Peptides against a protein of PDB entry 5JXT. Designs and how they scored, part 84

Target 1, 319 residues: chain A of PDB entry 5JXT
Amino acid sequence: SLLPKKEINVYIGMSEMQVKWYQKILEKDIDAVNGAGGKRESKTRLLNIVMQLRKCCNHPYLFEGAEPGPPYTTDEHLIYNAGKMVVLDKLLKRIQKQGSRVLIFSQMSRLLDILEDYCVFRGYKYCRIDGSTAHEDRIAAIDEYNKPGSDKFIFLLTTRAGGLGINLTTADIVILYDSDWNPQADLQAMDRAHRIGQTKQVVVYRFVTDNAIEEKVLERAAQKLRLDQLVIQQGRAQVAAKAAANKDELLSMIQHGAEKVFQTKGAFGTMAEKGSQLDDDDIDAILQAGETRTKELNARYEKLGIDDLQKFTSESAYE

## One batch from the design tools (peptide; aimed at target 1 E67 Y72)

Design b2_p30_6_s2 (made by RFdiffusion4, then SolubleMPNN; from b2_p30_6, 13 letters changed)
Fold by OpenDDE base, seed 4:
Structure b2_p30_6_s2 (fold): chain B 319 residues (1-319), chain A 30 residues (1-30)
Amino acid sequence: as target 1 above (319 residues)
Amino acid sequence: SKREEELKKLKKKMEEKFKKVIEELDKELE
C-alpha cells in the first residue's frame, strides 16, 4: 500500500542580501506599506509588492543589478546570498547520500534558471520542465528521469507544469521551493511522486521564509484548503465567494515581519549566526523546528469550522 | 452518485475561480 506522505514546512531565515532587498522593496512603497494610501491604494499595487517580496524570499538575483558582475560567474555567492539555497545545498547532499531522488518545484521559471546554474556548479545531474517546454521534450525528460538506473538526481519543475498528471514515482523527495496561492496546485505537484507505483516513503519539504510574506502565504493557503474541505463536506457552495484576498488582507500580509526586517542590519535566525556554514546538526534542528511548527499550524486549522474560517478571514483584515 | 457529481462540479468551479485569481497573481511571475 502507498504510505502517507510526510509534509514538513522548513522555516528559513533571510540572508543579509535578502534583508537588504526586502527593506528596499518596502521602502520604495512605504506609503502603501503603512496604509497611508487609504482608499486610493490599488489592489494591483499591493499585489505587485507581494510579488516582489516573494521574489526576494526566493532569490535576490531575481532583481536587476542584484547579481555581482561583470563577469557573471556561478560561485558560492549564488548559494550564500539566499537562505533557501543554503538550506537546499545541505539538504540535497543529505538526500543524495541516503539514495533518494528529488523533485524541486517553483512558481518562477527564472528561479529554475538559477537552480540549473546551481546544479551545474555542484555537478548534480538534472532534468527540467516548465510552462515553455514542448510536449515532446517533456516526455523525453520524464522518460530520462524515470528510466531504470537513471543518473538524473534532480527534477526541476514549475509547479503548474509538474501538475499535468505526470508520473514521477521514481522520486521519493519533493521540495516546494515556494508555495502556490492555490494549495491544490502544490498537492497536485506532490502527487507526482506520491502515487501508485511509489515504493518509498514520500517526504515533502516546503520552504518558507521566516518572518516574511511567505508565512502569510502559507497561512492563507492552509485556510483555503480547510475551507475547500469543509465546503465539499457540507455542500455549501455560497461560502467560497469570500476567499479572494481583499486589500486589507494583502496589506496585513505585506506588513507581517516588516518592522523586524527594518530593524535588522544583517541576516535572520540561523543565517545570522552561521551564514552558509550550516552543519548537519543545524539542518536537523531546522527540520525538527519545522516539523513542530507544521504540526501546530495543522492543529490550528483542523478544529476550525466554516464560520470560524470566515471570521478569521475577516478578523485578519482588522489586525 | 449524484452527490459525487455535485462535489466534482463544485471542485471544478472552485478550481476555475482560483485559477483566475492565481493567473492575475502570476502574470508577473512568468
Scores: peptide ipSAE 0.023, ipTM 0.465, DockQ to the pose 0.011
OpenDDE base, seeds 1, 2, 3, 5: peptide ipSAE 0.008, 0.018, 0.017, 0.000; ipTM 0.293, 0.372, 0.369, 0.298; seeds 2, 3 fail the geometry check

Design b2_p30_6_s3 (made by RFdiffusion4, then SolubleMPNN; from b2_p30_6, 12 letters changed)
Fold by OpenDDE base, seed 1:
Structure b2_p30_6_s3 (fold): chain B 319 residues (1-319), chain A 30 residues (1-30)
Amino acid sequence: as target 1 above (319 residues)
Amino acid sequence: SKYEEELKKLKEEMEKKFEKVIEELEKELE
């Protein structure tokens, strides 16, 4: 029988470089961040800020001129300049030692380019599929990964490209490097490994940048998922259509953690204390803290009714 | 069951509606 998947949110602090870039993004549009634009602030401008902040949470090298050089060479800086990469690097070493295989999902094909450079740098064998991958090449990559005795450890996928009904049950670990705005897209990604034919316990690690926009993206996704479940249960399909973030919701998301980011001179959390020198005990502590926060998050939303969630989507714009 | 098929169709329809909203949001950012 297929075992239930275990999902753990992994809350990760920003590197010093990420904090500096996060500050620069907020400072560039400080009037919008402070709500000074009022009704004149375009939804498009706020969405652009959200996108830049999400890029920063993924990797600072997604910005022009962020990569150190010339010369532009892959080195340890690719890892230590992004909190998610520091955790990923340690986690992949553990996953490999236990004889597991891993799917890594991202919304950003440009992040997959960075992850390819990382895989080459660490000597990890990988497959890749994104939105630009031809149909024949997708089949070939899947077959190569699923082959008995495959030396391919990692499969790199964009979340949407991974959504196309593919079977990757030869992997037992799923890493969501970032989250989709649609929680169903992430569920579909997990279901590539968590499907009939899986023989192992599937574990899903969702990376979330702590004290940043991604916490609010996660909360919004959890709210929506709960709302979708309740709407399906109650047969009220009409409520789902209003789930587009309004200007006030976007503004509140941008403002989340901004004050603490401005006050911070270095990295956050474990990244401030140890930087790239995380050991196995530090990873265990991060995973344990993440498991606790995941349970708390789930418990918060499991008790909410449709009317509560409809109010909460309105009130979370004011908190 | 007929209920499971209806639930599956409803999920697929909701997913498609959401993909459209995301695509529209992404286009507004281009």
Scores: peptide ipSAE 0.018, ipTM 0.381, DockQ to the pose 0.011
OpenDDE base, seeds 2, 3, 4, 5: peptide ipSAE 0.017, 0.017, 0.017, 0.015; ipTM 0.357, 0.372, 0.383, 0.378

Design b2_p30_6_s4 (made by RFdiffusion4, then SolubleMPNN; from b2_p30_6, 14 letters changed)
Fold by OpenDDE base, seed 3:
Structure b2_p30_6_s4 (fold): chain B 319 residues (1-319), chain A 30 residues (1-30)
Amino acid sequence: as target 1 above (319 residues)
Amino acid sequence: SAREEELAALKAKMDEKYKEVIEEIEKELE
């Protein structure tokens, strides 16, 4: 029988470079961040800020002129300049040692380009599928990865491309490098490994940049998922149509952690304490803390009714 | 049932509205 998947949110601090770029993004649109644009601030502008902040949480090299060079060579800087890469690099070594195979999902094809460079740099054999991958090449990549005795350790996928009903049950680890705004897209991605034919315990690691926009993306995804469940149960879907991010909700997301980011000199959390020198004990501590926070998050949302979610969407716009 | 169809239709409308918002966000990143 298929074992239930284990989902663990992995809360990761920003690198020093990420903090600097996060500050720059907020400073560029400081009037919008402070709500000074009022009713005239476009939803479009706020959405752009949210997306730039999400890019920063993924990797600073997603910005033009962020990569150190010339020469533009792949080196350890690709890892230590992004908190998620530092954790990924340690986690992949552990996953490989245990004889597991891993799917890595992202919303951003350009992040997959960085992950390809990383895979080459570390000597990891990989497959890739994104939105631009031809149908024949997708089949070939899936077949190569699923082949008995395949030497392909990693499959790199965009979350949407991974959602296309493919079977990747030859992997038992799923890393969501970032989260979709739609929690159903992430669930569909997990279901590539967590389906009939899986023989191992599927473990899903969701990377979440701590004290940043991604915590609010995760909270909104959890709210939507709970609302979707309640709508299915109660037959009352009128409430769910308002969960489209209004301007006040987007502003609240942008403001989350912004003050602490402006006050921070250097990196956040474990990245400040150890930087790229995380050991196996540090990874265990991060995973244990993540498991606890995941349980707390789930317990918070499982108790919420429709009326509570309506109040929360109204209150979270003003806090 | 008629209620299941109504729920499915409403879910589809919600999913479409979220898709539009996501597509709008992505188009601004290109």
Scores: peptide ipSAE 0.105, ipTM 0.661, DockQ to the pose 0.010
OpenDDE base, seeds 1, 2, 4, 5: peptide ipSAE 0.023, 0.024, 0.053, 0.097; ipTM 0.465, 0.510, 0.608, 0.680

Design b2_p30_7_s1 (made by RFdiffusion4, then SolubleMPNN; its pose is not in this set)
Fold by OpenDDE base, seed 5:
Structure b2_p30_7_s1 (fold): chain B 319 residues (1-319), chain A 30 residues (1-30)
Amino acid sequence: as target 1 above (319 residues)
Amino acid sequence: AEEEERRREEERRRAEEERRRRREEHEKKS
């Protein structure tokens, strides 16, 4: 029988570079961030800020001129300049030692480019599929990954490309490097590994930048998922909450953690304490704290009714 | 300033080409 998937949110502090870039993004649009733009502030401006903050949470090298150089070589800086990469780097070593295989999903094809550079730098064998990958190349990559005795350890996918009904049950670990605004897209990604033909316990690690906009993206996704479940259960299927995040909701998301980001000198949390020197005990502590916070998050939304959940719905900013 | 930025852009382009080459070499070995 297929075992239930285990889902763990992994809350990760920003690197010093991420904090600096996060501050820069907020400072560039400080009037918007403070709500001083009044009626003239466009929803589009707020969505653009949200997009930049999410890029920062993923990797600062998604910004032009962020990568250190010249020379612009791939080195350890690719890892230590992003909290998610520091955790990923340690987690992948553990996953590989366990004889597991891993799917890594992101919303950002440009982040997959960074993850390819990382895979090459670490000597990890990988496959890649994104939205631009030709149909024949997708089939070839899937078949290569799934072949008996495949030496491909990692599959890099955009969440949208992974949603195409493909079977990747030869992997037992799923890393959601970022979250979709639509929790169903992430579920569809998980279901690439968590399907008929899976023989192992599927574990899903959802990376979430702590004290940043991604916590609010996660909260909204969890809220929407619970609402969708309750709407189905109550036969109220017509209450498709088409509610795009309003300006006030987007502003609240942008403001989340902003004060602490401005007050922070250096990195956040475990990234401040250990940085690139994160050990196996630090990873265990992060995973344990993440498991606790995941249970608390789920328990919060399980208690809410439809009317409470309808107050806060968001559209994907990546269309 | 323009000559320095041109140099930086040429170095970025070379680094991107080298990264692409390394990815292509990895794909061929896989």
Scores: peptide ipSAE 0.052, ipTM 0.632, DockQ to the pose 0.641
OpenDDE base, seeds 1, 2, 3, 4: peptide ipSAE 0.022, 0.029, 0.051, 0.050; ipTM 0.544, 0.505, 0.647, 0.610

Design b2_p30_7_s2 (made by RFdiffusion4, then SolubleMPNN; its pose is not in this set)
Fold by OpenDDE base, seed 1:
Structure b2_p30_7_s2 (fold): chain B 319 residues (1-319), chain A 30 residues (1-30)
Amino acid sequence: as target 1 above (319 residues)
Amino acid sequence: AAAEEAERRRLLEEARRRREERKRKFYEES
């Protein structure tokens, strides 16, 4: 029988470079961040700020002039300049040592470009699919990954490209490098590994930048998922369709952790203490803390009824 | 070992070239 998937949110501090860029993004639109625009502030401006903050949480090299160069070297700086990369680097080493294979999902094809360079730098053999991958190349990549005795350790996918019904049950680990606003897109990504033909326990690691916009993206996704479940259970399909992120919700998300980011000199949490020198015990501590916070998050939303969830659930800000 | 290191160097140079090309395009499109 297919074992239930284990899902763990992995809460990760920003690197020093991420903190600096996160501050710069907030400062550029400080009037909007402070709510000084009031009713006149455009939803589009707030959505742009949210998108820039999400890019920062993924990797600072998604911005112009952030990467050191020219020359643009492929080196350790790809890792230590992003908290998620530091954790990913240690986690992938553990996953490989365990004889597991991994799917890595992101919303951002430009992040997959960084992950390709990282895979080459570490000597990880990989496949890639994104929204620009031709149908034939997609089939070839899937077949190359799934073939018996495949030397491909990593599959890099955009979450949307992963949604197209493919079977990747030859992987047992899923890393969501970032979250979709639609929790169903992330579920569809997990279902590439967690499907008929899987023989191992599927483990899903969801990376979440701590004290940043991504905690609020995760909370909203969890709210929406619980609402969708309750709507299905109660037969109230009309209830799910209403709530695109309003301006006040977007503003609240942007403001989340902003004060602490402005007060921070250097990196956050374990990134401040150890940076790229995280050991196996630090990874275990991060995973254990993540498992606890995941249970607490789920328990918070399990107690809420449809009427409570409707007050907080926005639709995808981009749908 | 020498063949593995030569292949690693080739792959790193290809990755460097891809980074340079992406960054050039990014600055040309900006």
Scores: peptide ipSAE 0.393, ipTM 0.870, DockQ to the pose 0.083
OpenDDE base, seeds 2, 3, 4, 5: peptide ipSAE 0.291, 0.319, 0.344, 0.283; ipTM 0.818, 0.841, 0.843, 0.824

Design b2_p30_7_s4 (made by RFdiffusion4, then SolubleMPNN; its pose is not in this set)
Fold by OpenDDE base, seed 5:
Structure b2_p30_7_s4 (fold): chain B 319 residues (1-319), chain A 30 residues (1-30)
Amino acid sequence: as target 1 above (319 residues)
Amino acid sequence: EEEREEELRRLREEYEEERRERRKKFYEES
């Protein structure tokens, strides 16, 4: 029988470079961030801020002119300038040592380009599929990854491309480098490895930037998923959660952690303490803390009814 | 200042092309 998947949120501090860029994004639109635009602030402007903050949480080099140089080089700076890359680098080394194979999902094809440069730099053999990959090339990449005795360690996918019903049961580890606004897209991505034909325990690591907008993206996704489950269980088709965040919700999400980011002169959390010098004990501590916070998050939403989950989309803007 | 920004843009574009070629070569040889 298929073993239940284990899901762990991995809460990761920003690097010093991420903090500086996160501050710069907030400062550029400080009037909107402070709510000074009032009723006149456009939803589009807030969505643009959210997108830039999510890019920063993924990697600073997603911004033009952010990469250090000239001279421009592929080196350790690709890793230490992003908290998620520091954790990924240590985690992949552990995953490889245990004889596992890994799917890495992102919403951003440009982040997959950075992950390809990282794979080349570390010598990790990989396959790639995104939204632009031709149908024949998708088949070829899947077949190359799934072939008996394949030496391809990593499969890089956009979450949307991973939703296309492909079978990747030859991998047992899933890394969600970022989260979709729709929790069903992430579930569909996990189900590429966690399906009939899987012989191993599937483990899913969801990367979440701590004290940043990604915590609120995760909370909103968890709330929506719980609401969808309760609606299905109660047969109440009419409780379609308003899928799109309102302006006040977007503003609250942008403001989350902003004060602490402005007060921070360096990196956050474990990134401030250890930087790129994370050891195996530091990774175990991050994973254990993540497992605890994941259980607490799930327990919070499991106690809520449909009416409470509908209110929290409105009231979390005021607490 | 404009000439410096244009030179930096050119050097970034050249480096991004070199990185794309390295990825392609690595992917084809692996």
Scores: peptide ipSAE 0.568, ipTM 0.932, DockQ to the pose 0.618
OpenDDE base, seeds 1, 2, 3, 4: peptide ipSAE 0.567, 0.554, 0.275, 0.564; ipTM 0.931, 0.928, 0.815, 0.931

Design b2_p30_8 (made by RFdiffusion4)
Pose (drawn by RFdiffusion4):
Structure b2_p30_8 (pose): chain A 317 residues (1-241, 244-319), chain P 30 residues (1-30)
Amino acid sequence: SLLPKKEINVYIGMSEMQVKWYQKILEKDIDAVNGAGGKRESKTRLLNIVMQLRKCCNHPYLFEGAEPGPPYTTDEHLIYNAGKMVVLDKLLKRIQKQGSRVLIFSQMSRLLDILEDYCVFRGYKYCRIDGSTAHEDRIAAIDEYNKPGSDKFIFLLTTRAGGLGINLTTADIVILYDSDWNPQADLQAMDRAHRIGQTKQVVVYRFVTDNAIEEKVLERAAQKLRLDQLVIQQGRAQVAAAANKDELLSMIQHGAEKVFQTKGAFGTMAEKGSQLDDDDIDAILQAGETRTKELNARYEKLGIDDLQKFTSESAYE
Amino acid sequence: SLTEEIIEELNEKPAEPLEIWPEKSPYFKR
């Protein structure tokens, strides 16, 4: 029995420093922010703003010149200058206290570099797979974290790095520092720990910058995830739109017994006998329209699970 | 929202200039 994973959006604010940089990004190209300029502009200008705001929502030290002036030290400012780091510090502390281990995913490798300095600062044992990591390296990195009684606690990955089918069930908590545009990428990262061999409840925490660009980014991915489900669930429809033996057999046998019983004429003919007054015609049209409504209202309401014929129906016996 | 408030404030007046340090930090030397 594999427990369904718990996925929680953790909505996070911004530090005072992030607001300063967030404003500068929006100011430096306010024209495009207010939707100015021609409609002919290429997508490049707006997408550059998206990248900067994404970096800013992650950590201000991703911008050169942002870290407090030289010389540079690695201290508490690494934590308190990014809202996500403040939430993560207490979250990681609580995770270790309850005997849990955690996989931390990110879109940007420069952020895992910042998380490396954090892990060394707090004394956390950790592993990293980067996507810019050789094959033999990440095999050892997987094994080191999966070793029984492993020294490691945190596993730093990029959402794409490892490839398909790698197993990290020796962890039961997943933290998505930032989200991906395609939902299948984040969903695959969660299934590094949420797969066969996982014994404990998998909990996934997704850091989201509330009232900023990442909240809006998330709604779109949630929509795209919902669209994918509808396509996959309806993937049986085109194969259904020939005739089975039973379908052909049912068409022929329908009402055949009543035909054999009949010596004279059938229904509408036996009761009225090829002569029809106005009242008889009106009853035929009223009974038909009623049947037509009930038939259409029954089938236009159905779903794929009702129309889909099982392959075992072809096993006529 | 915070984004809407920042956009309204920037339409009224420019934000204060940022002090940007010229030397590279360890994150950009890597």

Design b2_p30_8_s1 (made by RFdiffusion4, then SolubleMPNN; from b2_p30_8, 12 letters changed)
Fold by OpenDDE base, seed 4:
Structure b2_p30_8_s1 (fold): chain B 319 residues (1-319), chain A 30 residues (1-30)
Amino acid sequence: as target 1 above (319 residues)
Amino acid sequence: SLLDEIIEKLNKEKPEELEIYKEKSPLFLR
């Protein structure tokens, strides 16, 4: 029988560089962040801020002029300048040592470019598929990854390209480097490894930048998923799940953690204490804290009714 | 709020024009 997948949110502090760039993104549109633009503030402007903050949470080198250079060289700075890369680098060593194989999903093809450079730098053999990958090249990459005795450790995928019904049951670990606004896209990505033919326990690590917009992206995705489940269970076809955030919801998401980001000198959390020098005990502590917060998050939404799930609770933006 | 005070300080410091906002993300307009 297929074992249930284990899902763990991994809450990761920003690097010093990410904090500086996150501050700069907020500062540039400070009037919008304050809601001083009021009714005149365009939903498009707020969506652009949200996208830039999500880029920052993924990697600061997604911004022009952020990468050290010229000359542009792949080095340890590619890792230590992004909290997610620091955790990924340690986690991949552990995953490889245990004889597992890993799917890494992102919403951003440009982040996959950074992850390719990282794979080359660390000597990890990988496959890649994104939205631009030709059909023949997708087949070839899947076959190369799934072949018996494949030396390919990592498969890099965009979440949407991974949705194409492909079988990747030769992997047992899934890393969601970021989250989709649609929780069904992430579930479809997980189901590439968590399918008939899987022989191992599938473990899903969802990376979430702590004290940042990604916590609110995750909360909205969890609310939507629970609402979809309740609508199916109750047969109430009329509850249109609010597919798109409104202006006030986007503003609340942008404001979440912004004050603490502005007060922070340096990095966040374990990144402030140890930087890139995380040991195995630090990773275990991050995973244990993540497992606890994941249980708490799930327990919060399991108690909510349809009417509560339709209200974006702004109250969680001020805690 | 402390956010308002931080903002009042930041609005006094002319932020350099970071080119960060040029790319329209087409994915959220559907």
Scores: peptide ipSAE 0.018, ipTM 0.460, DockQ to the pose 0.044
OpenDDE base, seeds 1, 2, 3, 5: peptide ipSAE 0.000, 0.006, 0.015, 0.009; ipTM 0.310, 0.326, 0.404, 0.428; seed 3 fails the geometry check

Design b2_p30_8_s2 (made by RFdiffusion4, then SolubleMPNN; from b2_p30_8, 12 letters changed)
Fold by OpenDDE base, seed 1:
Structure b2_p30_8_s2 (fold): chain B 319 residues (1-319), chain A 30 residues (1-30)
Amino acid sequence: as target 1 above (319 residues)
Amino acid sequence: SLLDKLKEELNKAPPEPLEVYPEKSPLFLR
């Protein structure tokens, strides 16, 4: 029988470099962040701010001129300048030691480019598929990864790149480096490893930048998923899940954690305390805290009805 | 307030414009 997948949100602090870039993004568009644009503030502008903040949460080198150089060299700076990379680097060592194989998903093909450089730097053998990968090359990459005795440890994928039907059950670990706005896209990504033919316990690690825009992306995705479940259960096809965030919701998401980011000198949380010097006990503490917060988040949304979820999309704009 | 703190930070030297990468299609939830 297929074992149920275990899903854990991994809450990760920003590096010092991420905090500095997050501040710069907010400062550049502070009039929009402060709601000073009023009714004239374009939804497009707010979405662009959200996209830049999400890039910052993934890796600061997604911005031009952020990488230290010249000379431009792949080194430990690629890891310590992004909180997610620090956790990923420690987690991958543990996963490899356990004899597991891992799928890493991102929304951003340019983040996969950084992850390729990281894989080369650490000597991890990998496969890659993104939106630009030809159909034949996708099949070849899947076959190479799934081959009995394959030396490929990591599969790098954009969340949406793999079509319906890709079986990657030769991996038992899934890392969502970032989240899709549509929780169904992330579920479809997990279900590449969690299928018929899987013999191991599938574990899904969802990376979430703590006290930043990504917490609100996660909350919105959880709200949507619960609403979709309730609509299916109640047969209420007419509950138009407000598919797109409104301006006020986007503004609230941008404002979330912004005050703390401006007050912070250096890194956040465990990244401030330990930085790149995270040990196995620090990773266990992060995973345990994440498991607790994941259970609390799920328990919050499991109790909500359709009417509560419809109100929550309006009230979360004021907290 | 958050607003007041954000205004105080704006009065510091304007950050050089982070290059807005062109609008690759936001994965808009349709």
Scores: peptide ipSAE 0.018, ipTM 0.405, DockQ to the pose 0.060
OpenDDE base, seeds 2, 3, 4, 5: peptide ipSAE 0.014, 0.007, 0.021, 0.008; ipTM 0.393, 0.342, 0.418, 0.338; seeds 4, 5 fail the geometry check

Design b2_p30_8_s3 (made by RFdiffusion4, then SolubleMPNN; from b2_p30_8, 11 letters changed)
Fold by OpenDDE base, seed 3:
Structure b2_p30_8_s3 (fold): chain B 319 residues (1-319), chain A 30 residues (1-30)
Amino acid sequence: as target 1 above (319 residues)
Amino acid sequence: SLLDEMIEKLNKEPPEELEIYPEKSPLFLR
């Protein structure tokens, strides 16, 4: 029988470079971040800020002029300048030692380019599929990954491209490097490994930048998922329409953790304490803390009815 | 929803990069 998937949110502090770039993003649009633009701030402008903050949470090298150089070389700086890469680098070593194989999903094809450079730098054999990958090349990549005795350790996928009904049950670990605004897209990604034909316990690691926009993206995705479940259970089609973040909700998401980011000199959390020198015990502590926070998050939303979830979408805009 | 369309649009069309953060990391100039 297929074992239930284990899902763990992995809460990761920003690197010093991410903090600096996160500050710059907020400072550039400080009037919008402070709500000083009032009714004149376009929803598009706020969504742009959210997208830039999400890029920063993924990797600062998604911005022009962020990478150290010339010369531009793939080196340890690719890892230590992004908290998610520091954790990923340690986690992949553990996953490989366990004889597991891993799917890595992102919303951003440009992040997959960084992950390709990382795979080459570490000597990890990989496959890649994104939105631009031709249909024949997708089939070839899937077949190469799934073949008996495949030496391909990692499959890099955009979440949407990975959602296309493909079978990747030869992997037992899923890393969501970032989250989709639609929790169903992430579920569809997980279901590439968590499907009939899987023989191992599937473990899903969802990377979440702590004290940043991604916590609010995750909370909104969890709220939406619970709401969708309740709507399906109650047969009430009308409730699904309210899931579009309004301007005030987007503003609240942008403001989340911003004050602490402005006050921070250096990195956050375990990244401040150990940086790239994370050991196996630090990874275990991060995973254990993540498992606890995941249970707490789920328990918060499981108790909520439709009416409560509709209120929380309004109140979580002020916390 | 309009948001899903805008998110999908923002995921397809990188938002007009505000001048301070040009699109292409020098890593993509290799």
Scores: peptide ipSAE 0.014, ipTM 0.423, DockQ to the pose 0.119
OpenDDE base, seeds 1, 2, 4, 5: peptide ipSAE 0.014, 0.013, 0.006, 0.008; ipTM 0.375, 0.429, 0.391, 0.435; seed 1 fails the geometry check

